Peptides against a protein of PDB entry 1ZZD. Designs and how they scored, part 35

Target 1, 109 residues: chain A of PDB entry 1ZZD
Amino acid sequence: FQVVNPYLLRDLVDLGIWDEGMKQYLITQNGSIQGLPNVPQELKDLYKTVWEISQKTIINMAADRSVYIDQSHSLNLFLRAPTMGKLTSMHFYGWKKGLKTGMYYLRTQ

## One batch from the design tools (peptide; aimed at target 1 K86 S89 M90)

Design b2_p23_7_s2 (made by RFdiffusion4, then SolubleMPNN; from b2_p23_7, 12 letters changed)
Fold by OpenDDE base, seed 4:
Structure b2_p23_7_s2 (fold): chain B 109 residues (1-109), chain A 23 residues (1-23)
Amino acid sequence: as target 1 above (109 residues)
Amino acid sequence: SEEEELLKKLEEIYKENIDKTNE
């Protein structure tokens, strides 16, 4: 099975709408937020094109908290003047960096 | 489920990171 995108999770937490109900909803919807009325449309648009990664990759990323800390700080700075283009670029860049780290971890284990 | 446990772990990580960035 596919696990929820970690960057999506961060964004939902940042919005303050993450809770047990949201978690269960995402599980049943295979990570889709398109049907949620309390999620900004901009966020929905952003994650329309975001791919899901394997469970194994997500676990490896979670094991390396430094990646999330760095990306979280970067995301906060970027949100000062957000546009759809900027958000998309930032999220995909961060996602790619996270994937690289996760895959590197897999190779070294 | 296994997926729920993974999401719970990620939730804890990101909540912690958000708190750190807000300090």
Scores: peptide ipSAE 0.020, ipTM 0.337, DockQ to the pose 0.021
OpenDDE base, seeds 1, 2, 3, 5: peptide ipSAE 0.015, 0.019, 0.010, 0.018; ipTM 0.234, 0.351, 0.260, 0.378

Design b2_p23_7_s3 (made by RFdiffusion4, then SolubleMPNN; from b2_p23_7, 12 letters changed)
Fold by OpenDDE base, seed 1:
Structure b2_p23_7_s3 (fold): chain B 109 residues (1-109), chain A 23 residues (1-23)
Amino acid sequence: as target 1 above (109 residues)
Amino acid sequence: DEEEEKLKKLEEIYEKYIDKTNE
C-alpha cells in the first residue's frame, strides 16, 4: 500500500484543494504533487526530497518508541503484533502528535 | 477544539487514502 506524508495531506487540505479527485490523482502519481499546477512551488520543492515510506519503514518506526510521544501505547500495540492497518494508524498517531508539537520525524528508506 | 477537529479530519483522510491504495 501507499503511505502518504501527513504534512503533505495537511498542506493540501489547508490549500483547500483536497477532494476525491486529488486523492485519486495522488494515488496514480505515487504521492507526487509535482504535476499539480495549483500547488505552490515552495511546497513542491519541500516535498521533492520526501521519500515514500515503505512498509518496512513503518514497521521500524512502530518498533522505535522514540517515534511516538505515547511510547508505552505504541510499544504495546507493536508487541501485540498489530495488523498493518493498525501500524498505519499508529504511524499517523505519531505524526499527529508531531503536527501538534511541531516535531518532525522521518525515517529514511 | 479547532486543531483537534482538523487532526481528526486529517486522520480520516489518511485512513481513506491508505484504504484506497489497498484496493
Scores: peptide ipSAE 0.335, ipTM 0.842, DockQ to the pose 0.069
OpenDDE base, seeds 2, 3, 4, 5: peptide ipSAE 0.022, 0.017, 0.015, 0.018; ipTM 0.293, 0.294, 0.277, 0.416

Design b2_p23_7_s4 (made by RFdiffusion4, then SolubleMPNN; from b2_p23_7, 11 letters changed)
Fold by OpenDDE base, seed 2:
Structure b2_p23_7_s4 (fold): chain B 109 residues (1-109), chain A 23 residues (1-23)
Amino acid sequence: as target 1 above (109 residues)
Amino acid sequence: SELEKLLKELEEIYEKYIDKTNE
């Protein structure tokens, strides 16, 4: 399954492009929207960051109950200094808030 | 929790790179 930022989901819904096809696409693309032609560049930029991999890693670990709830396994944070523009507040806030309020899980039907 | 600690650490790192105009 693929964990998705709930704010990304919101934005896709707001764009009116969220459907089963989109869901499957995100699963296939490991949550990336960069290859979608019908998504505004601004939105792509919003969720594109050098730190995205770090966030995805943490999210994936959080999705594992053994790791997240029990914390029986070591959590690893992979950090890398950004080489592009400054991160948006929304990007991090959405990610952080998603962890606090719960992540959305995409699973194949 | 360990996750909370990591998130805090990440937040501190992100803070210096966050575009304040988008807050």
Scores: peptide ipSAE 0.016, ipTM 0.278, DockQ to the pose 0.145
OpenDDE base, seeds 1, 3, 4, 5: peptide ipSAE 0.016, 0.015, 0.016, 0.014; ipTM 0.282, 0.254, 0.310, 0.271; seed 4 fails the geometry check

Design b2_p23_8 (made by RFdiffusion4)
Pose (drawn by RFdiffusion4):
Structure b2_p23_8 (pose): chain A 109 residues (1-109), chain P 23 residues (1-23)
Amino acid sequence: as target 1 above (109 residues)
Amino acid sequence: LDEIELTDEEKEELEELLEEAEE
């Protein structure tokens, strides 16, 4: 099979750029749209992959919501070019933000 | 995107926590 994010899909059709220079490009690019030459910036900002969102924002939104969480939440973390240093800062950042669950799975590479 | 900057105080605190974990 293979199916594209239906919201991203609706927008590419609404611009008529859903030509084949897309279904193919999208698959051989991990489903990323940053750096596509013909796509508005607003769409780029709206459809960031999790690999394209700073884990800092992920942790901050988790900290924000956590004051309303009686228990905890499964906080999966995503690192692009993972170094031991970046992981250390990620753990400490979540730790100092007072999170109960600093990390569920680490998805990487 | 993968970088989180820590202040000097945060680095010192982290080092202290690691030293205590090693003990």

Design b2_p23_8_s1 (made by RFdiffusion4, then SolubleMPNN; from b2_p23_8, 9 letters changed)
Fold by OpenDDE base, seed 3:
Structure b2_p23_8_s1 (fold): chain B 109 residues (1-109), chain A 23 residues (1-23)
Amino acid sequence: as target 1 above (109 residues)
Amino acid sequence: LDDIELSEEELEELEKMLKELLE
């Protein structure tokens, strides 16, 4: 069960883009509208999910720490729903480039 | 929950990209 923000629902209806497809999209994206090209940026800014806020904070902290990362450190990144294919491609690309594998993990929910 | 191991440089690049997207 997922609760949709009633104000977001109102705004999507006012835009005329609310339909079954949109509903299913929001369910799959845990309420996020950030990836929708037909939604005004001002609404995207207004209706950031708790998950998106948390991820932004995590990424900001990780970016700040990245300059100090060495093999003794570990970091976990959490992404909402990246495709395994894309992540695997990134990993293999790193291998191909001869990058050192470290104790850093990308976690998918 | 899926875990994927990344190199330090891969992680830094990913963090940069994600930071830009989240700003």
Scores: peptide ipSAE 0.019, ipTM 0.375, DockQ to the pose 0.043
OpenDDE base, seeds 1, 2, 4, 5: peptide ipSAE 0.014, 0.018, 0.018, 0.014; ipTM 0.360, 0.298, 0.344, 0.321

Design b2_p23_8_s2 (made by RFdiffusion4, then SolubleMPNN; from b2_p23_8, 8 letters changed)
Fold by OpenDDE base, seed 5:
Structure b2_p23_8_s2 (fold): chain B 109 residues (1-109), chain A 23 residues (1-23)
Amino acid sequence: as target 1 above (109 residues)
Amino acid sequence: LDDIELSEEEKKELEELLKKLLE
């Protein structure tokens, strides 16, 4: 079942915008607040879901970790609607960044 | 969702790599 991030819940309550309508909105949006006009952009940036995080950023973070280890760890990526072109680009970008083990987990909605 | 942007140079490199893999 879906669980709301407790810190997000706190911030929404502090903003005074938490109500049953907001709860239902989050359920229908799989926890995303990106489409809410009454939420500050700072909070939107802070509470991006795993599906909203840039795959390039994830790969960059993995590459940064690989600098300090001998063998690359597994890379997990999340995509809502992967296309062949996007998958190819991600694999290539990972390769260019020196991820030797490649992509281990690819999750889709 | 955010997409990965490849430069023209990277696209060319990818194309060459794919050619090698498919040969």
Scores: peptide ipSAE 0.034, ipTM 0.448, DockQ to the pose 0.708
OpenDDE base, seeds 1, 2, 3, 4: peptide ipSAE 0.024, 0.026, 0.027, 0.028; ipTM 0.417, 0.421, 0.420, 0.340

Design b2_p23_8_s3 (made by RFdiffusion4, then SolubleMPNN; from b2_p23_8, 8 letters changed)
Fold by OpenDDE base, seed 3:
Structure b2_p23_8_s3 (fold): chain B 109 residues (1-109), chain A 23 residues (1-23)
Amino acid sequence: as target 1 above (109 residues)
Amino acid sequence: NDTIELSEEEKEELEKMLEELLE
């Protein structure tokens, strides 16, 4: 499954475009919103991925937060980090805190 | 495809399982 930034989820909800179709789109695009025409460029820049977090790091983060999983025996975790240059210190802190306390998990059916 | 919230003990178990899957 794919772990999604809670602020991204919030922003998509605020835009009124969050639905099952959007969830599936994010899964298909590995969390990228760059191809969405109805998302402001400012948000695209904010959530532009600079790198993919290592699986080991993701696992460590998962143990540190509330984790929601299904009953699947095989798991694939994906976590994208926004471009550092687009995040203020306060926003980055909030983002990191979100990783530690509450993430949204996107799963295929 | 129902999801569940894990306890701390279950999180540790998940961590072990995921580490094994990554080997």
Scores: peptide ipSAE 0.015, ipTM 0.244, DockQ to the pose 0.033
OpenDDE base, seeds 1, 2, 4, 5: peptide ipSAE 0.009, 0.007, 0.013, 0.015; ipTM 0.232, 0.259, 0.230, 0.287

Design b2_p23_8_s4 (made by RFdiffusion4, then SolubleMPNN; from b2_p23_8, 6 letters changed)
Fold by OpenDDE base, seed 5:
Structure b2_p23_8_s4 (fold): chain B 109 residues (1-109), chain A 23 residues (1-23)
Amino acid sequence: as target 1 above (109 residues)
Amino acid sequence: NDDIELSEEEKEELEELLKELEE
């Protein structure tokens, strides 16, 4: 199983595309949304970076070690941009709080 | 997304993580 960023879930729900198929897709793609045609590129760029940060956060905080961690995800070139910095901070905070208070797990039934 | 204010400790932690990821 794998842990999913709650903000990603929120954004997918807000887009109206969250369903069982989407969940299974995320599992098979190790949390990546890069291949989804119905997701705005802006969100793809955001979560490409956020996903990598989230995985490192899991490792650094010694969360559930049974969670799959894919460290092959690349950061985008916007990581150093001020706007991306703000978004990164928000998602980092949300992820960190999620680890402390409870995380959403994706797993096959 | 909602704007979140990080503490100084959280900012430092984030900065360290970002440096690690960028290298």
Scores: peptide ipSAE 0.020, ipTM 0.394, DockQ to the pose 0.172
OpenDDE base, seeds 1, 2, 3, 4: peptide ipSAE 0.008, 0.015, 0.019, 0.015; ipTM 0.272, 0.333, 0.359, 0.278

## One batch from the design tools (peptide; aimed at target 1 K56 K86)

Design b2_p24_3 (made by RFdiffusion4)
Pose (drawn by RFdiffusion4):
Structure b2_p24_3 (pose): chain A 109 residues (1-109), chain P 24 residues (1-24)
Amino acid sequence: as target 1 above (109 residues)
Amino acid sequence: LDESLEELEEIEEEEMPKIDEEAE
């Protein structure tokens, strides 16, 4: 099979740019839209992949919501060019933010 | 313990910006 994010999909049709320079490009790009030449910046900002969101923001939003969480939450973490140093900062950052669950799975590469 | 936490804060200040740059 193969299906595109329906919200991203609606927007590409609404711009008529849902030409084939898309279904194909999108698949051989991990479903990213940053650096597509013909897409508005607003859409780029709205449809960031998790690999394109700083794990800093992910952890901050997790810390925010956690004061309302009696238990904990499954905080999966995503690193692009993973070094031991970046991982160390990610663990410590979540640690100093007071999180109960610093990491569920690490998805990488 | 305090020296270990200061080293970890230094590592955070050096490495967390790199994660931010990769997210740009």

Design b2_p24_3_s1 (made by RFdiffusion4, then SolubleMPNN; from b2_p24_3, 9 letters changed)
Fold by OpenDDE base, seed 5:
Structure b2_p24_3_s1 (fold): chain B 109 residues (1-109), chain A 24 residues (1-24)
Amino acid sequence: as target 1 above (109 residues)
Amino acid sequence: MEKELEELEKILEEELPKIEEEAQ
């Protein structure tokens, strides 16, 4: 299975490119949209860092709780960084909230 | 697998708030 950011799903739907093919692509690419030719570069840049942080977070929670804490500290540093970093942090925060109330999974039935 | 995912969600929902507190 692949955990995905709910904001990413929303953006893909808003772009009108969400379909079964897109779903399968995200599963095979571990949630990355970097290789998609029909996605604006702006969105790729936005979700690049989010994707990396999300993957690291999942791995950290599974392997080492202390590493996850360190990752959270790095996120706080992004809040003090330029606008793009702050926007990325906001998206990550939304993802974290999703973990607390309901996670989004991409998987085959 | 569905049952496994449900268990994972439960664990994450229980542990994540604690991790967030420790990260402050």
Scores: peptide ipSAE 0.016, ipTM 0.238, DockQ to the pose 0.025
OpenDDE base, seeds 1, 2, 3, 4: peptide ipSAE 0.015, 0.015, 0.013, 0.010; ipTM 0.306, 0.297, 0.253, 0.229; seeds 3, 4 fail the geometry check

Design b2_p24_3_s2 (made by RFdiffusion4, then SolubleMPNN; from b2_p24_3, 12 letters changed)
Fold by OpenDDE base, seed 5:
Structure b2_p24_3_s2 (fold): chain B 109 residues (1-109), chain A 24 residues (1-24)
Amino acid sequence: as target 1 above (109 residues)
Amino acid sequence: MEEELKKLEEILEKYLPLIEEEAK
């Protein structure tokens, strides 16, 4: 399912472009704002969906073998914990912003 | 859980430069 990054939501609100239409647009675009002409490029750079990240990088991360990557509306990262037999997922929305600010959604699978 | 989070963040930090480069 799709979740909107709260920082993205804030930024869109600050831009004055958040409305029901925008919400529906994001849903149909799998969370991507890359196609929005009224969004500054710097924000587009901050908020990329998993589909907007190169497969090379995704493969590199997957090759680490400690991380399982689920490519959905957001990049779902599962930390492999074979000893514990558990998977911890961390969802990232807006890669750079999320990592730098510590915004994440964590759950145990 | 916290330890797992820290490890995940460390792993992501390895690839963050690549991700940031792609964002440019």
Scores: peptide ipSAE 0.033, ipTM 0.442, DockQ to the pose 0.070
OpenDDE base, seeds 1, 2, 3, 4: peptide ipSAE 0.030, 0.030, 0.029, 0.032; ipTM 0.427, 0.425, 0.430, 0.413; seed 3 fails the geometry check

Design b2_p24_3_s3 (made by RFdiffusion4, then SolubleMPNN; from b2_p24_3, 12 letters changed)
Fold by OpenDDE base, seed 2:
Structure b2_p24_3_s3 (fold): chain B 109 residues (1-109), chain A 24 residues (1-24)
Amino acid sequence: as target 1 above (109 residues)
Amino acid sequence: SEEYLKALEEILKKELPLIEEEAK
């Protein structure tokens, strides 16, 4: 189970490039948009995740979570027993608190 | 920056557990 950042989804929809192909692409790329040629650089910059944050530190913040960083420095959070509500709440709250790149991509374990 | 990362860590450390508890 994969949850895309709701704000990223919004921006992709606004660009008119969201479709099933894009969805599948994001799945294969762990949520990264860095390799997309039709996405403005400013949007890519906006959604660059904070890869410099210690994975150990992040993992220690929640016992039921794990962290994955891909080649594009996307930060993926894996929850052991998530619900759609939990995942959505975390995304919105993180963004609201200024963590625009802190929870880039969420998955279930 | 280091300052930004520290701020992020502090926010996540405090808020993620609370968010999860509220959503249970």
Scores: peptide ipSAE 0.017, ipTM 0.320, DockQ to the pose 0.040
OpenDDE base, seeds 1, 3, 4, 5: peptide ipSAE 0.008, 0.016, 0.009, 0.015; ipTM 0.282, 0.303, 0.250, 0.331; seed 5 fails the geometry check

Design b2_p24_3_s4 (made by RFdiffusion4, then SolubleMPNN; from b2_p24_3, 13 letters changed)
Fold by OpenDDE base, seed 1:
Parts: C-alpha cells; sequence; structure tokens
Structure b2_p24_3_s4 (fold): chain B 109 residues (1-109), chain A 24 residues (1-24)
C-alpha cells in the first residue's frame, strides 16, 4: 500500500488533474511530478527539493515500526504495517519541520 | 514525540479524508 503525500495530493486536486491515471502515474514515477506538462513550474519547484530526514528522527516518529528511507530521487518512507494515522502524522510532521518538498509517498513493508 | 504525533494524527484524520474525497 502506497500513500501519496497529502499536501501534493491537495495541490493536484486543486489543479483539477487528480484522477486514477494520475495516481498510477505517481506510483510509477515514485511521486515525481516533474514530467507532468499540466503542472505549473512553481509547483514543480515546490516539490523538487529533497530534504534529508535522519533515520533517528524517522525511528522516533515510528517508534515501534521498522522503517526504510529511499532518498535516491525522493524521500520515500517504508513502514512496517503502519496505520493511516501514523502515516499522515509523519507527513504532517515533515511538513511542520519544513520537509514539504522531501517526502513524496509512504509505503508499507 | 509520540504524544505530539497522536495529536497530529487526530488533526489529519479530520482533514485528510476530505481531501481524499475531493480527489475521487
Amino acid sequence: as target 1 above (109 residues)
Amino acid sequence: MEAELEALEKLLEENLPLIEEEAK
């Protein structure tokens, strides 16, 4: 199960371009919107920068969960059997800490 | 931190479903 960054989701909805096709596209592109022609450059720039979040911080947030972070192209967080609440909390925490651009999606292990 | 995350979880549980519904 893959969870799209809720803030990115919001922005895509606001643009009126969110649909099942877009969802599948994001899955195949690891959350990247850089290749989408109908997305404003401003939004691409917003989600371009990948900020590092320490493993220690992620572990603290997840506490009892095993985590893996793939930062090759974007911040991709893997959690072992997380609840939606935990996932969204992590997204929000990232947002609060200025990681708005870094985390694209979370997926379960 | 866990307590804070739980609070954030509640906040997002109120708002994120609305975003997801709008996206459908």
Scores: peptide ipSAE 0.027, ipTM 0.344, DockQ to the pose 0.029
OpenDDE base, seeds 2, 3, 4, 5: peptide ipSAE 0.017, 0.024, 0.019, 0.017; ipTM 0.320, 0.331, 0.284, 0.355

Design b2_p24_4 (made by RFdiffusion4)
Pose (drawn by RFdiffusion4):
Structure b2_p24_4 (pose): chain A 109 residues (1-109), chain P 24 residues (1-24)
Amino acid sequence: as target 1 above (109 residues)
Amino acid sequence: EEEELQEFLEELQEIEDKYIDEAY
């Protein structure tokens, strides 16, 4: 099979750029839209992959919501070019933010 | 023991300031 994010899909059709220079590009690019030459910046900002969102924001939003969470939450973490140093900062950052669950799975590469 | 723990947390903070903005 293969299906594109329906919201991203609706927008590419609404711009008529849903030409084949897309279905193909999108698959051989992990489904990223940053650095597509013909896509508005607003769409780029709205459809960031998780790999394109700073795990800092992910941790902050988790900290924000956590004051309302009686228990905890499964906080999966995503690192692009993972070094031991970046992981260490990610663990400590979540730790000092007072999170109960600093990390569920680490998805990497 | 408390002094050693404080020095360890300061080292972790330095690591955090250095790397966390690169954690994507």

Design b2_p24_4_s1 (made by RFdiffusion4, then SolubleMPNN; from b2_p24_4, 11 letters changed)
Fold by OpenDDE base, seed 1:
Structure b2_p24_4_s1 (fold): chain B 109 residues (1-109), chain A 24 residues (1-24)
Amino acid sequence: as target 1 above (109 residues)
Amino acid sequence: SEEEEKKKLEELEKIMEEYIDEAV
């Protein structure tokens, strides 16, 4: 499934331009903001590689959630020999499931 | 504030979940 850079989402929200139209646009553009005239060029340059999210970044986001969200959901991911793409997809999938179920354990081999 | 950050994070989580669910 398609994922989007959480920092990109944050920045779009901070710009006040996130809405249903923006969401649908990003979906159709596979997460690209390059065609949006109302986005600063600096952000476009920053997110040229919007799909590149490090494992450390994902883990840090999960850790931050545990700090700020009351009764935060547990997310445990165990991946062996993953590609970056697989790692990212599985991380977000596990994160999503964790949000819904309260505790999620993802084991991949 | 910490409370504002918490609320923002919750919003972002919701946005992310909705995006993933709807993305083709």
Scores: peptide ipSAE 0.202, ipTM 0.775, DockQ to the pose 0.025
OpenDDE base, seeds 2, 3, 4, 5: peptide ipSAE 0.159, 0.162, 0.174, 0.166; ipTM 0.738, 0.743, 0.761, 0.746

Design b2_p24_4_s2 (made by RFdiffusion4, then SolubleMPNN; from b2_p24_4, 13 letters changed)
Fold by OpenDDE base, seed 4:
Structure b2_p24_4_s2 (fold): chain B 109 residues (1-109), chain A 24 residues (1-24)
Amino acid sequence: as target 1 above (109 residues)
Amino acid sequence: SEKEKEELEKKLEEIMEKYIDTAV
């Protein structure tokens, strides 16, 4: 599976285009933003390079950040001692909750 | 297409539900 690149997530939020639809799109597109018309080309170019890192690395980097953010609807999941297995489970759980409720936020402490 | 996306999302949801049931 893949998770949203934390820097991409930040940039999409900053652009004000992050929403549940965007989240779902990224999931189906394996994190690629290349096909999004509402994303500036400069960001597309940037994340062509960013995407060169492994998904494992992305997941590790996201461990200390929000894996998924839905600013409109928030379901906060907190992991005290995250493992890859826990992160994977929460990723899928969050995805489902996002689709069903539009609420997902995963972070660690 | 949007229709294809929705179909994929439904399939993924089913897979993920099974995964969660197993992993959690």
Scores: peptide ipSAE 0.018, ipTM 0.256, DockQ to the pose 0.025
OpenDDE base, seeds 1, 2, 3, 5: peptide ipSAE 0.016, 0.016, 0.017, 0.014; ipTM 0.308, 0.264, 0.299, 0.226

Design b2_p24_4_s3 (made by RFdiffusion4, then SolubleMPNN; from b2_p24_4, 13 letters changed)
Fold by OpenDDE base, seed 2:
Structure b2_p24_4_s3 (fold): chain B 109 residues (1-109), chain A 24 residues (1-24)
Amino acid sequence: as target 1 above (109 residues)
Amino acid sequence: DEEKKKKLEEELEKIMNEYIDEAV
């Protein structure tokens, strides 16, 4: 499963554009809304900061399953300057939180 | 053996906390 940014979900719902099609789009685009023509540029600019979201927070959201997209891929993580130590720590942290599936997509900036 | 396991878990937890807090 892929965790959805709760703020993004809120904003998409507020815009009235959240539907099954949008859900599938986010799956294929790994959560990016940059290519959506019906989304205000201000919102796109806001969510460029997704790379700065704490990975711990993302893992927590995944563990809680509060907001997720059902698909074949595992959790996507966005790391700035990743190290093996950080990756290992996140893996163990996810394990401790009871994540059954490991990290599938790792994005680096 | 159990003591060693506990010690290992504590060390791992410390390491995890150190690195995850620095993760962006």
Scores: peptide ipSAE 0.020, ipTM 0.310, DockQ to the pose 0.529
OpenDDE base, seeds 1, 3, 4, 5: peptide ipSAE 0.017, 0.013, 0.009, 0.013; ipTM 0.306, 0.244, 0.268, 0.268

Design b2_p24_4_s4 (made by RFdiffusion4, then SolubleMPNN; from b2_p24_4, 9 letters changed)
Fold by OpenDDE base, seed 3:
Structure b2_p24_4_s4 (fold): chain B 109 residues (1-109), chain A 24 residues (1-24)
Amino acid sequence: as target 1 above (109 residues)
Amino acid sequence: MEEELKKYLEKLEEIMKKYIDEAV
């Protein structure tokens, strides 16, 4: 899995283009949307410096993957486990408080 | 990347602490 900026996900949902295909595209492109033809240039410019954390890094720093985005066209966060590791909890609460660099966990196929 | 992540995590810790305190 990899971590994606929640604001990017929000904007993709608002565009109505968030789905399983888009998720897999982001995985293969390391979070980059620069090659997407159905994304406005303004949005591409906004996320030109998309930042990704590798699965290896996340696993080394977090014991569990408790927060994830569903596979629908809506932006929803789910807690997979009632108890969360420190890192995943921090990502969740950071997102809730509006940090510009938040984290969503996406599973690879 | 690791340095940026460290800074991010430090901010998250602060926000998380406030969130927990407000929730309790």
Scores: peptide ipSAE 0.021, ipTM 0.265, DockQ to the pose 0.047
OpenDDE base, seeds 1, 2, 4, 5: peptide ipSAE 0.015, 0.016, 0.008, 0.010; ipTM 0.253, 0.243, 0.218, 0.237; seed 4 fails the geometry check

Design b2_p24_5 (made by RFdiffusion4)
Pose (drawn by RFdiffusion4):
Structure b2_p24_5 (pose): chain A 109 residues (1-109), chain P 24 residues (1-24)
Amino acid sequence: as target 1 above (109 residues)
Amino acid sequence: ATEEEFEELIAELEEILEEHDDLW
């Protein structure tokens, strides 16, 4: 099979750019839209992959929501070019933010 | 002595965090 994010899909049709220079490009690009030559910036900002969102924001939103969480939450973490240093900063950052669950799975590469 | 060692560890971790604060 293979299906595209329906919201991203609706928007590409609404611009008529859902030509084949897309279904193909999208698959051989991990489903990223940054650096597509013909897509508005607003769409780029709205459809960031998790790999394109700073794990800093991920942790901050987790910290925000956590004051309302009686228990904890499964906080999966995503690192692009993972170094031992970046991981260390990610663990400490979540740690100093007071999170109960600093990390569920680490998805990487 | 244990408290001083803990404060030094936290300072080192803040330095590491400053170097890698973008968390990518």

Design b2_p24_5_s1 (made by RFdiffusion4, then SolubleMPNN; from b2_p24_5, 12 letters changed)
Fold by OpenDDE base, seed 1:
Structure b2_p24_5_s1 (fold): chain B 109 residues (1-109), chain A 24 residues (1-24)
Amino acid sequence: as target 1 above (109 residues)
Amino acid sequence: DLEKKLKELLEELEKILEENSDLV
């Protein structure tokens, strides 16, 4: 089942825009609030889903983490619209960044 | 030696691919 971020829920309630319609919207949008015009941009920046975070940033973070672990960890990437070019670029970018383990799981929205 | 050459080729390929496709 889909889980709504409790802090996001709080903020939406505080904005007075939480209702059944909003709930259904979030379900349809897989938790994304990026398309809501009545939500402040700072909240949109704060509450990004795994689909909205830059995959390059995720790779960078994973590379940074790899410095502090003595074991290989898998990288999980999430793409909205994967292409062969994007997938290949992601693999090589991860390799270039020194990831100990390549992409283990690819998830698509 | 072979490993180094392979790495260089992969880096070049990565660059080409990045120029033509965003990672998202």
Scores: peptide ipSAE 0.023, ipTM 0.394, DockQ to the pose 0.485
OpenDDE base, seeds 2, 3, 4, 5: peptide ipSAE 0.007, 0.015, 0.020, 0.013; ipTM 0.221, 0.244, 0.335, 0.235; seed 5 fails the geometry check

